# Peptides against a protein of PDB entry 2C5K, part 6

Target 1, 91 residues: chain A of PDB entry 2C5K
Amino acid sequence: EDPFQQVVKDTKEQLNRINNYITRHNTAGDDDQEEEIQDILKDVEETIVDLDRSIIVMKRDENEDVSGREAQVKNIKQQLDALKLRFDRRI

## One batch from the design tools (peptide; aimed at target 1 R17)

Design b1_p11_7_s1 (made by RFdiffusion4, then SolubleMPNN; from b1_p11_7, 5 letters changed)
Fold by OpenDDE base, seed 4:
Structure b1_p11_7_s1 (fold): chain B 91 residues (1-91), chain A 11 residues (1-11)
Amino acid sequence: as target 1 above (91 residues)
Amino acid sequence: LRLPKKFVELP
C-alpha cells in the first residue's frame, strides 16, 4: 500500500469533480455548493502542503528517489491553479 | 501524511 499515491489520486479526483461541477454551473451561485467548493479547494491546498512535507521526510529519512512524487505534486498544483482561475472567473 | 479523504460528489 502506498498512502502517498492514494492521497494524490483522491486529490486529483476531487479537483476533477469540481471541474465538472463548474462545467455544469458556469455562473457563480449564492448557494451552499459554492461554499463547499471553496472549502474543498482549501482542503486541497492543505493536502498539497502535507504531500510536500512527506516528500521532504522521504528525502531526509529514507534517501529515496522522490523525483516522480515531486512531479506528481507539481501536477496537482498546476491542476489546482487552473481550476481556481476557472472558478474565480465565473460571473 | 494525510489519510485518504472521502470524496464529495458535487451536483
Scores: peptide ipSAE 0.039, ipTM 0.667, DockQ to the pose 0.467
OpenDDE base, seeds 1, 2, 3, 5: peptide ipSAE 0.036, 0.037, 0.038, 0.039; ipTM 0.647, 0.667, 0.671, 0.659

Design b1_p11_7_s2 (made by RFdiffusion4, then SolubleMPNN; from b1_p11_7, 4 letters changed)
Fold by OpenDDE base, seed 1:
Structure b1_p11_7_s2 (fold): chain B 91 residues (1-91), chain A 11 residues (1-11)
Amino acid sequence: as target 1 above (91 residues)
Amino acid sequence: LRLPKKFVEKE
């Protein structure tokens, strides 16, 4: 895999791991792990920004067809948004 | 991206 695909894969795996954690911990607590999850979600948001920027560069400098990459980033954004909603709605 | 070991799936 190229670096872009590796970052996409890693990001999706991180989100899946958090999703699995939420399944096992479906109540919000005053736990250090909850704060760590929030930090990781912010890291994912920053990673998505980097992915978007990389696409801009590929369009500009390489004149590559990036439609597939744009779809991948869109999918990650949807996964993140769904996970954030699930995380925030916990009692 | 990093995760604490608690969140890392063991293969």
Scores: peptide ipSAE 0.058, ipTM 0.668, DockQ to the pose 0.180
OpenDDE base, seeds 2, 3, 4, 5: peptide ipSAE 0.042, 0.055, 0.043, 0.041; ipTM 0.658, 0.651, 0.665, 0.657

Design b1_p11_7_s3 (made by RFdiffusion4, then SolubleMPNN; from b1_p11_7, 4 letters changed)
Fold by OpenDDE base, seed 1:
Structure b1_p11_7_s3 (fold): chain B 91 residues (1-91), chain A 11 residues (1-11)
Amino acid sequence: as target 1 above (91 residues)
Amino acid sequence: LRLPKKFVEKA
């Protein structure tokens, strides 16, 4: 597994862990844990930016599987957006 | 990326 795939995997796993936490805590709280979730979501956003930047660089080499990587990043963005929506809609 | 132990345990 190459570094790009490892970052993708780690990002998806982290989003899944937060999603599972929300499932068990479906009410919004004003505690340190809720703030930590916000921080992690920002970290994920920054990671996605880095993934996009890496794809731009990889496009300079026609031998790389850029199309597949673009699809992976798109999927992560969708997962993040869905998670944000779920997080914000908690009562 | 980082995760508090609490999130890892609940995953």
Scores: peptide ipSAE 0.056, ipTM 0.684, DockQ to the pose 0.207
OpenDDE base, seeds 2, 3, 4, 5: peptide ipSAE 0.052, 0.052, 0.044, 0.044; ipTM 0.675, 0.675, 0.672, 0.663

Design b1_p11_7_s4 (made by RFdiffusion4, then SolubleMPNN; from b1_p11_7, 5 letters changed)
Fold by OpenDDE base, seed 1:
Structure b1_p11_7_s4 (fold): chain B 91 residues (1-91), chain A 11 residues (1-11)
Amino acid sequence: as target 1 above (91 residues)
Amino acid sequence: LRLPKKFVELE
């Protein structure tokens, strides 16, 4: 598995883990774990930026068909946005 | 990118 796919896989797994945590902890509190989750979500956002940059480089330097990779990043962005919505709407 | 181990254990 190439590094791009590994990062995609790891990112999706992280988001799934947070999603599972939210399911078990569906109320927001003044908990250090809530702040840690926010930090992880920011790390995911930064990872997505890096994935986008890598696609730009692949288009420029390798002239490869990156349509599949673009679709994967789009899917991760959708997963992140859905998770952020769940996280923010908790009472 | 990795979750803290405590989050992994919660799964």
Scores: peptide ipSAE 0.062, ipTM 0.735, DockQ to the pose 0.216
OpenDDE base, seeds 2, 3, 4, 5: peptide ipSAE 0.036, 0.054, 0.038, 0.037; ipTM 0.621, 0.721, 0.634, 0.625

Design b1_p11_8 (made by RFdiffusion4)
Pose (drawn by RFdiffusion4):
Structure b1_p11_8 (pose): chain A 89 residues (1-28, 31-91), chain P 11 residues (1-11)
Amino acid sequence: EDPFQQVVKDTKEQLNRINNYITRHNTADDQEEEIQDILKDVEETIVDLDRSIIVMKRDENEDVSGREAQVKNIKQQLDALKLRFDRRI
Amino acid sequence: LRSPKTFEEKP
């Protein structure tokens, strides 16, 4: 919807797509470099979401707690995924 | 803000 919500949705979807891939290819791969590239781009995307919250928090008419919770959730999804990726054997 | 890179599973 707003640019922040669209990026949140795209990020969760991008992480979910790699997660589904790892389930099907759980051995250590054609998409190894690609996954690393995308995960790094996701890390930097989360930094952008965080910076966006920092600026919006300066506005006293904004409650950023919902956005903060969304970013925390994305960081958890990323952390769980990175470990699954790292542990393919 | 931007969207992340898109993952596409190889066939």

Design b1_p11_8_s1 (made by RFdiffusion4, then SolubleMPNN; from b1_p11_8, 3 letters changed)
Fold by OpenDDE base, seed 3:
Parts: C-alpha cells; sequence; structure tokens
Structure b1_p11_8_s1 (fold): chain B 91 residues (1-91), chain A 11 residues (1-11)
C-alpha cells in the first residue's frame, strides 16, 4: 500500500470522528476528552506539514505527477479548517 | 495520529 494514501485516509477518518463527536457534543466541555481532541487537531496540522514536505520531495526527486496528491492535501486542509471552526464556536 | 479511547470504533 502507498503510505501517503494511508496517512491521507487515517487523517480524514480521524477528522470525521471528531466531527461526529462535535455533533453529539455541541456544547463545549471541560474534560479530558475535549483536551485530547485539541491535541489531535494539532497532530493533524503537523501531519499536513509532513504531507506537503513529502510532495515537495516527490516533485524534486521523482519528477512524478503530484497533482492528485496536492488535491488530496488541499481537501484535508479544508476539512480541518471547517472542523476547527465547528469546534471553536461551541459555547 | 492517535485516537482517544472513545474514538476507537467498537467491533
Amino acid sequence: as target 1 above (91 residues)
Amino acid sequence: LRLPKKFIEKP
């Protein structure tokens, strides 16, 4: 399996799980679970940086068409931004 | 990426 695609898949699945959690918990809590979600969102941000770096390396070293991978990373960034908005606006 | 225990899908 392509490790890039596995990371993309895992990232999107985790964002979806958090999105579902927010749906069930529309009021912000002050518990360990809420803090862990914040930590996961930071992990996703770091993962996106790693994905971007991997694309740079592929463009440089492999001269392969990376447009599909760039589109996938763009989609994850959009998903993250939307989720952060949902998470932060909870009262 | 790590998952909190509550996010681990139950079989």
Scores: peptide ipSAE 0.056, ipTM 0.657, DockQ to the pose 0.189
OpenDDE base, seeds 1, 2, 4, 5: peptide ipSAE 0.055, 0.051, 0.043, 0.039; ipTM 0.668, 0.655, 0.690, 0.669; seed 1 fails the geometry check

Design b1_p11_8_s2 (made by RFdiffusion4, then SolubleMPNN; from b1_p11_8, 3 letters changed)
Fold by OpenDDE base, seed 1:
Structure b1_p11_8_s2 (fold): chain B 91 residues (1-91), chain A 11 residues (1-11)
Amino acid sequence: as target 1 above (91 residues)
Amino acid sequence: LRLPKKFVEKP
């Protein structure tokens, strides 16, 4: 497994864990764990930027077909956006 | 990416 795929996998797993946490904690809290979730979501956003940059480099320098990787990043972005909406709508 | 121990133990 190449580094790109490993990062994709790790990112999706982390988002899934947060999603499961929200399921068990459907009320917004003012505790350290909620702040940590926000920090992780920012880390995921930064990771997505890195993934996008890697695709740009592959297009430029390696002239490889990156359509599959672009689809993977798109899927992660959709997962992140859905999770952020779920997180923010908690009462 | 980093995960708090809580998320690792209770995914």
Scores: peptide ipSAE 0.050, ipTM 0.673, DockQ to the pose 0.216
OpenDDE base, seeds 2, 3, 4, 5: peptide ipSAE 0.046, 0.046, 0.037, 0.035; ipTM 0.647, 0.656, 0.675, 0.661

Design b1_p11_8_s3 (made by RFdiffusion4, then SolubleMPNN; from b1_p11_8, 4 letters changed)
Fold by OpenDDE base, seed 4:
Structure b1_p11_8_s3 (fold): chain B 91 residues (1-91), chain A 11 residues (1-11)
Amino acid sequence: as target 1 above (91 residues)
Amino acid sequence: LRLPKKFVELP
C-alpha cells in the first residue's frame, strides 16, 4: 500500500469533480455548493502542503528517489491553479 | 501524511 499515491489520486479526483461541477454551473451561485467548493479547494491546498512535507521526510529519512512524487505534486498544483482561475472567473 | 479523504460528489 502506498498512502502517498492514494492521497494524490483522491486529490486529483476531487479537483476533477469540481471541474465538472463548474462545467455544469458556469455562473457563480449564492448557494451552499459554492461554499463547499471553496472549502474543498482549501482542503486541497492543505493536502498539497502535507504531500510536500512527506516528500521532504522521504528525502531526509529514507534517501529515496522522490523525483516522480515531486512531479506528481507539481501536477496537482498546476491542476489546482487552473481550476481556481476557472472558478474565480465565473460571473 | 494525510489519510485518504472521502470524496464529495458535487451536483
Scores: peptide ipSAE 0.039, ipTM 0.667, DockQ to the pose 0.473
OpenDDE base, seeds 1, 2, 3, 5: peptide ipSAE 0.036, 0.037, 0.038, 0.039; ipTM 0.647, 0.667, 0.671, 0.659

## One batch from the design tools (peptide; aimed at target 1 P3 Q6 D50)

Design b1_p12_1 (made by RFdiffusion4)
Pose (drawn by RFdiffusion4):
Structure b1_p12_1 (pose): chain A 89 residues (1-28, 31-91), chain P 12 residues (1-12)
Amino acid sequence: EDPFQQVVKDTKEQLNRINNYITRHNTADDQEEEIQDILKDVEETIVDLDRSIIVMKRDENEDVSGREAQVKNIKQQLDALKLRFDRRI
Amino acid sequence: SENRTSLRNWTD
């Protein structure tokens, strides 16, 4: 919807797509470099979402707690995924 | 991406 919500949706979908891939290919790979690149881009995308929240929080007419919860959720998804990726044997 | 650029521009 708004640019923030679109990036949140894209990020969750992007993480979910790699997660589904790892389930199918759980051995240690054609997509290894590609996954690393995408995950790094997602880390930097979360920094952009955080910065966006910092700026919006300066506006007293904005409650950013919903956006903060979304970013916290994405960070959790990323952390769970990074460990799954790291542990392919 | 286009969406990230839009988010950065919108935030600015």

Design b1_p12_1_s1 (made by RFdiffusion4, then SolubleMPNN; from b1_p12_1, 8 letters changed)
Fold by OpenDDE base, seed 1:
Structure b1_p12_1_s1 (fold): chain B 91 residues (1-91), chain A 12 residues (1-12)
Amino acid sequence: as target 1 above (91 residues)
Amino acid sequence: SPAVEELRKATE
């Protein structure tokens, strides 16, 4: 497995953890893990930047079809945006 | 993470 696919896998596991946390904690700021979940959200955002950079470099240097990787990153971005919305809407 | 570091190295 190449680094790109491993990062995608790890990122999806982080997103899954965030999703599970939101379903168990629908009230904001009442849990010790709240700050850790916020940190994970930021880590995912930064990881997406790295994923996008890798696709740009692949287009530049390897001239390979990156459509599949672009679709994977798009899916991760959509999941992150949905989770951020749900996380921020907690009362 | 190690995976992110490997990905970053490949994009330098």
Scores: peptide ipSAE 0.396, ipTM 0.880, DockQ to the pose 0.829
OpenDDE base, seeds 2, 3, 4, 5: peptide ipSAE 0.392, 0.393, 0.394, 0.395; ipTM 0.880, 0.880, 0.880, 0.881

Design b1_p12_1_s2 (made by RFdiffusion4, then SolubleMPNN; from b1_p12_1, 8 letters changed)
Fold by OpenDDE base, seed 4:
Structure b1_p12_1_s2 (fold): chain B 91 residues (1-91), chain A 12 residues (1-12)
Amino acid sequence: as target 1 above (91 residues)
Amino acid sequence: SSAVEALREATE
């Protein structure tokens, strides 16, 4: 019902998939799914922009506490950054 | 996705 929470859930599942892929593929370009995983990384990056925008809109309503949502997005950003680093370090 | 689209619509 809450699109924000559904997007967060979907994004975390995408990050989990990427994590599992990196674990199984320590060599870059050794699998046909490599490009798809790169696309998912970019999709997550763009989705974070949408999540941030939604929080900005919520902040315009003085009755809404956005701290919890900000923490969720922060966590996703941290996970993404870590995964991007690991993904890019593969040779 | 549908959820992303719904989120964008809510933030317009």
Scores: peptide ipSAE 0.389, ipTM 0.880, DockQ to the pose 0.857
OpenDDE base, seeds 1, 2, 3, 5: peptide ipSAE 0.387, 0.384, 0.381, 0.385; ipTM 0.880, 0.879, 0.878, 0.880

Design b1_p12_1_s3 (made by RFdiffusion4, then SolubleMPNN; from b1_p12_1, 7 letters changed)
Fold by OpenDDE base, seed 5:
Parts: C-alpha cells; structure tokens; sequence
Structure b1_p12_1_s3 (fold): chain B 91 residues (1-91), chain A 12 residues (1-12)
C-alpha cells in the first residue's frame, strides 16, 4: 500500500498504452484518440512532478535512502522522453 | 486516481 509505487506502476501502464498507440498510429491527427493520448502525455509529466516532490519530502523529513525511488522516476522520465520524440515525429 | 491524490497530499 505504497502510493508512490502504485503511482509508478500506473504511470508505466500509461506509457505502455502510449507506446502501443504510436505503433498503431504512425500518422498524426488521423484518430479521435490522439487528443486523449496527448492528454495522457501531459498527465504523465504532471505525475512525474508529484513523484519528484514526494522524493524531496522524503529526503527532507525521513532521512531515508531514496536512491531506488530516484532511479524509478529517472526511468519513467527516460521512457516519457523517448515516447514524446516518437509521437512528435509522426507525419 | 486516489493514489495520485494521496501522493499529492503527502507532498503538501
């Protein structure tokens, strides 16, 4: 029941959905779902902000090793950046 | 998401 880990999991699932969408739709603007996918991309960006903030709070208040959580967020950021690039490259 | 909300509240 760790909200951080659950959010990470949900975010990765969102990224996976976006990946699948890009695979199926390599032409920009040809599908009614495109705006939804764009919204999900923004949702992930905002979620990453929340994840980062939670890590900052942990560093400040709990003096725990947050390296694992930082690595998880870094991985999500890398996935997001890659997907954004692929999404934007669609013609 | 309730988890996102919980996470957000924890960062306030």
Amino acid sequence: as target 1 above (91 residues)
Amino acid sequence: SKNVEALRKATE
Scores: peptide ipSAE 0.261, ipTM 0.841, DockQ to the pose 0.784
OpenDDE base, seeds 1, 2, 3, 4: peptide ipSAE 0.255, 0.257, 0.257, 0.257; ipTM 0.838, 0.839, 0.839, 0.839

Design b1_p12_1_s4 (made by RFdiffusion4, then SolubleMPNN; from b1_p12_1, 7 letters changed)
Fold by OpenDDE base, seed 4:
Structure b1_p12_1_s4 (fold): chain B 91 residues (1-91), chain A 12 residues (1-12)
Amino acid sequence: as target 1 above (91 residues)
Amino acid sequence: SEAVKALREATE
């Protein structure tokens, strides 16, 4: 398996963890793990940058259709945005 | 992670 797909998989697992955390902790700042979850959110944001960069490089260096990878990254971005909204709206 | 590292190494 290529690194891109492994990163996508790992990122989705991170998003799943965040989702589960939000479900269990609907109040901000009342859990020792909240800072870790915030760090994971930032890690995912940075990972998305890396994923996008990899697609750009693939377009540059390879003659392959990247539409599938672009769709995967788009999906991850949408999931992240939704989770960020839910996370930030916690009281 | 190792996967992110590998991905980054493959870019630019």
Scores: peptide ipSAE 0.378, ipTM 0.879, DockQ to the pose 0.815
OpenDDE base, seeds 1, 2, 3, 5: peptide ipSAE 0.374, 0.373, 0.375, 0.375; ipTM 0.878, 0.877, 0.878, 0.877

Design b1_p12_2 (made by RFdiffusion4)
Pose (drawn by RFdiffusion4):
Structure b1_p12_2 (pose): chain A 89 residues (1-28, 31-91), chain P 12 residues (1-12)
Amino acid sequence: EDPFQQVVKDTKEQLNRINNYITRHNTADDQEEEIQDILKDVEETIVDLDRSIIVMKRDENEDVSGREAQVKNIKQQLDALKLRFDRRI
Amino acid sequence: SGKVEEKREELE
């Protein structure tokens, strides 16, 4: 919807797509470099979401708690995924 | 530009 919500949706989807891939290919790979690149881009995308929240918080007419919860959720999804990726054997 | 700004440019 708004640019923030679209990036949140794209990020969750992007993480979910890698997660589904790892389930199918759980051995240590054609997409190894690709996954590392995408996960790094996701880290930097979360920084952009955080900066966006910082700026919006300056506006007293905005409650950013919903956006903060979304970012926290995405960080959890990324952390759980990174460990699954790291532990392919 | 960040991903949020890129989406704003696409919407404009």

Design b1_p12_2_s1 (made by RFdiffusion4, then SolubleMPNN; from b1_p12_2, 7 letters changed)
Fold by OpenDDE base, seed 5:
Structure b1_p12_2_s1 (fold): chain B 91 residues (1-91), chain A 12 residues (1-12)
Amino acid sequence: as target 1 above (91 residues)
Amino acid sequence: MSAVEKYKELLE
């Protein structure tokens, strides 16, 4: 099993949960899950940092083609940014 | 396995 792909999968599941929450809760602070969702957002952000670090190590130490992994992380970053914007715009 | 364990494997 490739641990990179497993982490990516878990991260995408977290993003999906956030997306579903925003869809159901367009008012900020009206639900007990609000704080948990905020924590998940931060967890995803930290996970992306770790994924980037792993790619850097692979490029440096293994000299492997990491283009595919870089594209995956880029996609996750774009999803996170979009969700953060939607989350913060709630009134 | 925990997320921490997964991240450790990523960086090995």
Scores: peptide ipSAE 0.127, ipTM 0.750, DockQ to the pose 0.182
OpenDDE base, seeds 1, 2, 3, 4: peptide ipSAE 0.123, 0.096, 0.124, 0.124; ipTM 0.746, 0.725, 0.747, 0.749

Design b1_p12_2_s2 (made by RFdiffusion4, then SolubleMPNN; from b1_p12_2, 8 letters changed)
Fold by OpenDDE base, seed 5:
Structure b1_p12_2_s2 (fold): chain B 91 residues (1-91), chain A 12 residues (1-12)
Amino acid sequence: as target 1 above (91 residues)
Amino acid sequence: MSAVEKYEELLK
C-alpha cells in the first residue's frame, strides 16, 4: 500500500478522535484526556509537515503529478485548523 | 508498521 495514503488515513482518524472529544467536552481541563488530545493535535501538525516534505521530494526527484496529494494535505490542514479553533474556544 | 517507519517510507 502507498505509505502516503496510510499516513493520511491515520491522520484523519486522529482528527476524528479530536472532533468526538470536543463534542463531549466543551469545558477545558475537566477531563484526564485533555493532555492526550493536546498531544494528538501536535502530532497531527508534525505529520502534516512530513506529508508536505514528501510531496516536495516527489516533485523534485520524480517530477510526478502531486496535485491529488496536495489536495489531500490541504483538506487535512483545513480540518485541523477548524478543530484547533473549536478546542481553544472551550471555557 | 510504526509511525516512524511510515514516515521514512514517505520521504523515500
Scores: peptide ipSAE 0.121, ipTM 0.748, DockQ to the pose 0.180
OpenDDE base, seeds 1, 2, 3, 4: peptide ipSAE 0.115, 0.113, 0.107, 0.114; ipTM 0.748, 0.742, 0.733, 0.746

Design b1_p12_2_s3 (made by RFdiffusion4, then SolubleMPNN; from b1_p12_2, 8 letters changed)
Fold by OpenDDE base, seed 5:
Structure b1_p12_2_s3 (fold): chain B 91 residues (1-91), chain A 12 residues (1-12)
Amino acid sequence: as target 1 above (91 residues)
Amino acid sequence: MSAVEKELEKLL
């Protein structure tokens, strides 16, 4: 399978798990799970940077149409931003 | 290393 698609899939699933956690924990806590979520969100940000870099390399070296991949990364960014907002709005 | 990190090594 295409490693790019696998990373996209795994990242989206990770964000979905966090979203489900927030549903069950709608108040901010000070436990190990809250810290883990914060770490995962940072890891996702770094993953997005790496995905963008891979697209740049493909554009440059292969002259391939990457519009589909760009749209996928954009979707992940939107999902991340929405999740961050939901996470931060908890009291 | 997470599953995501392992796949990223293949990508980059």
Scores: peptide ipSAE 0.090, ipTM 0.719, DockQ to the pose 0.266
OpenDDE base, seeds 1, 2, 3, 4: peptide ipSAE 0.085, 0.086, 0.083, 0.085; ipTM 0.715, 0.715, 0.713, 0.715

Design b1_p12_2_s4 (made by RFdiffusion4, then SolubleMPNN; from b1_p12_2, 9 letters changed)
Fold by OpenDDE base, seed 5:
Formats: sequence, structure tokens, C-alpha cells
Structure b1_p12_2_s4 (fold): chain B 91 residues (1-91), chain A 12 residues (1-12)
Amino acid sequence: as target 1 above (91 residues)
Amino acid sequence: MSAIEKEAEKLK
């Protein structure tokens, strides 16, 4: 029911989809889903920006402990960066 | 509309 946690969950599912795609498609541009995967990567990047902004607002306006949320976003960023490297290294 | 805002709307 927490919108932040739901977005985190959805983002992790998107990252898993990308990971599975890269595992099955080690050649760039050889599948009809290639463009969709590229779009998902960009969507995840934009979502991370939104998550970071929400944390900033919580720290400022609610004076809430956001350490757990910051750790979750950090983990998502690390997963995204790793997937981007794998995706770009495909020939 | 942010992803969080969109999700918040769905959950209402």
C-alpha cells in the first residue's frame, strides 16, 4: 500500500526482465523486443530520479528516517548500472 | 506525473 515500496517493487521486476533478456539475447538488435528493453532501461532511470526526489522531500518536510529507502534506491542504481554495462557490451 | 504519483493514484 506504500506507493514508494510499490514503485521499488515494480522497478525491480523491470530490472529482472532486462536481466533475463540479456541472458537470452547476447547479440544486439536481433530481436523485436530490443527497442522495448531500451525503453524500459530509460523508464527505470527516470523512476530512480523520482524516487530520489521523494526521499529529499521526506527528509525536508517530514523529518523522517529515510535510511532504509536510501538503501533500496542505492541497490536499484547498482543493478541498473550493471545491466547497462552488460547491455552495451553486446555485439 | 511521476511514477510515484501514478502508483499512488492507482492505489486509491
Scores: peptide ipSAE 0.086, ipTM 0.681, DockQ to the pose 0.860
OpenDDE base, seeds 1, 2, 3, 4: peptide ipSAE 0.046, 0.085, 0.078, 0.048; ipTM 0.655, 0.680, 0.675, 0.657

Design b1_p12_3 (made by RFdiffusion4)
Pose (drawn by RFdiffusion4):
Structure b1_p12_3 (pose): chain A 89 residues (1-28, 31-91), chain P 12 residues (1-12)
Amino acid sequence: EDPFQQVVKDTKEQLNRINNYITRHNTADDQEEEIQDILKDVEETIVDLDRSIIVMKRDENEDVSGREAQVKNIKQQLDALKLRFDRRI
Amino acid sequence: SNRNKLREETAS
């Protein structure tokens, strides 16, 4: 919807796509470099979401707690996925 | 494209 919500949706979807891939290919791979590149881009995307929240928090007419919760959720999804990726054997 | 939109909005 707003640019923030679109990026949140894209990120979750992007992480979910890699997660589904890892389930199917759980051995240690054609997509290895590609996954690393995308996960790094997701790390930097989360930094952008955080910066966006920092700026919006300066506006006293904005409650950023919903956005903060979304970012926290994405970070959890990323952390769980990184470990699954790292542990393919 | 969506990241650029977010960055432009944040800068404004």

Design b1_p12_3_s1 (made by RFdiffusion4, then SolubleMPNN; from b1_p12_3, 8 letters changed)
Fold by OpenDDE base, seed 4:
Structure b1_p12_3_s1 (fold): chain B 91 residues (1-91), chain A 12 residues (1-12)
Amino acid sequence: as target 1 above (91 residues)
Amino acid sequence: SSIEELRKATEE
């Protein structure tokens, strides 16, 4: 499998885990896993940087159409932002 | 791992 697509898949699974956690834990600091979830949020954030870099390199070195990959990363960013908002607004 | 492969591809 294409490493880019596998990373996208793994990232989406991480986002799904975060979403499920928020659903089950709408109160901040009430679970031992919260720190792990915070770490995952940061991991996703860093992964997005790597995904963006890969697109830049692909555009530079291969001159391929990257629109599809850009859309995938954009979607991940939007999902992350929404989850961050929900996570941070928990009481 | 896939993320390491992706990172490797972006080093240059």
Scores: peptide ipSAE 0.503, ipTM 0.895, DockQ to the pose 0.735
OpenDDE base, seeds 1, 2, 3, 5: peptide ipSAE 0.500, 0.500, 0.499, 0.503; ipTM 0.895, 0.895, 0.894, 0.895

Design b1_p12_3_s2 (made by RFdiffusion4, then SolubleMPNN; from b1_p12_3, 8 letters changed)
Fold by OpenDDE base, seed 4:
Structure b1_p12_3_s2 (fold): chain B 91 residues (1-91), chain A 12 residues (1-12)
Amino acid sequence: as target 1 above (91 residues)
Amino acid sequence: SSVEELRKATEK
């Protein structure tokens, strides 16, 4: 499996962890893992940049159809945005 | 790591 797909998989697992955390902790700052979850959110955000860069390079150097990968990244971005909204709206 | 390998591939 290529690095792109593995990174996508790992990122989705991170998002799943965040989702589960939010479900268990609907109050901000009430758990010692709060900061770790915030760090993971940032890590995912940075990973998305790497994913996008890889797609740009593929388009430039490989001349392959990247629409599938673009859709995967778009999906991850949408999931991240939704989780960030839920995370930030916790009281 | 996978992300590091991805970064390496992107350095083209």
Scores: peptide ipSAE 0.401, ipTM 0.874, DockQ to the pose 0.801
OpenDDE base, seeds 1, 2, 3, 5: peptide ipSAE 0.398, 0.397, 0.395, 0.400; ipTM 0.874, 0.873, 0.873, 0.874

Design b1_p12_3_s3 (made by RFdiffusion4, then SolubleMPNN; from b1_p12_3, 7 letters changed)
Fold by OpenDDE base, seed 1:
Structure b1_p12_3_s3 (fold): chain B 91 residues (1-91), chain A 12 residues (1-12)
Amino acid sequence: as target 1 above (91 residues)
Amino acid sequence: SSVEELRKATES
């Protein structure tokens, strides 16, 4: 498995953890893991930047079809945006 | 880490 696919897999596991946390903690600021979840959200955002950079370099240097990788990153971005919305709407 | 390896491959 190449580094790109491993990063995608790890990122999806992080998103799954965040999703599970939100379902168990629908009230903001009442749990000691709140800050850790916020940190994971930021880590995912930074990882997406690295994934996008890798696609740009692949287009430039390897001249390979990157449509599949672009679709994977798009899916991760959509999941992150949905989770951020749910996380921020907790009261 | 995997993300570090990915970053290294795209430094240029």
Scores: peptide ipSAE 0.363, ipTM 0.868, DockQ to the pose 0.755
OpenDDE base, seeds 2, 3, 4, 5: peptide ipSAE 0.359, 0.360, 0.363, 0.357; ipTM 0.867, 0.867, 0.867, 0.865

Design b1_p12_3_s4 (made by RFdiffusion4, then SolubleMPNN; from b1_p12_3, 7 letters changed)
Fold by OpenDDE base, seed 4:
Structure b1_p12_3_s4 (fold): chain B 91 residues (1-91), chain A 12 residues (1-12)
Amino acid sequence: as target 1 above (91 residues)
Amino acid sequence: SSIEELRKKTES
């Protein structure tokens, strides 16, 4: 499979896990997985940087239409931002 | 891994 699409898939699975965790744990610091979820949030942030870089390189080297990939990354960024806000607002 | 492959392709 295309490494880009596999990374997108993995990232979306991570976001889904975070979403489910927030739903189950709407109070901060009440579970042993809290630190792991924080780490996953940071991992997703770094992965987005890699995804953006890959789009830049593809556009440069292949001169291919990257609009579809850009839309995918945009969607991931929007999901991450929403989840970060929800996670940080937990009391 | 897929992420490593992605990074490898974007080094230059």
Scores: peptide ipSAE 0.470, ipTM 0.891, DockQ to the pose 0.729
OpenDDE base, seeds 1, 2, 3, 5: peptide ipSAE 0.469, 0.470, 0.466, 0.468; ipTM 0.891, 0.892, 0.890, 0.891

Design b1_p12_4 (made by RFdiffusion4)
Pose (drawn by RFdiffusion4):
Structure b1_p12_4 (pose): chain A 89 residues (1-28, 31-91), chain P 12 residues (1-12)
Amino acid sequence: EDPFQQVVKDTKEQLNRINNYITRHNTADDQEEEIQDILKDVEETIVDLDRSIIVMKRDENEDVSGREAQVKNIKQQLDALKLRFDRRI
Amino acid sequence: SNRDSLRTSTES
């Protein structure tokens, strides 16, 4: 919807796509470099979401707690995924 | 891109 919500949706979807891939290919791979690149881009995307929240929080007419919860959720999804990726044997 | 749109919106 708004640019923030679109990036949140894209990120979750991007992480979910890699997660589904790892379930199918759980051995240690054609997509290895590609996954590393995408996960790094997701880390930097979360930094952008955080900065966006920092700026919006300066506006007293904005409650950023919903956006903060979304970003926290994405960080959790990323952390769980990174470990699954790291542990393919 | 959506990220560029987010950055532009944040700067505005």

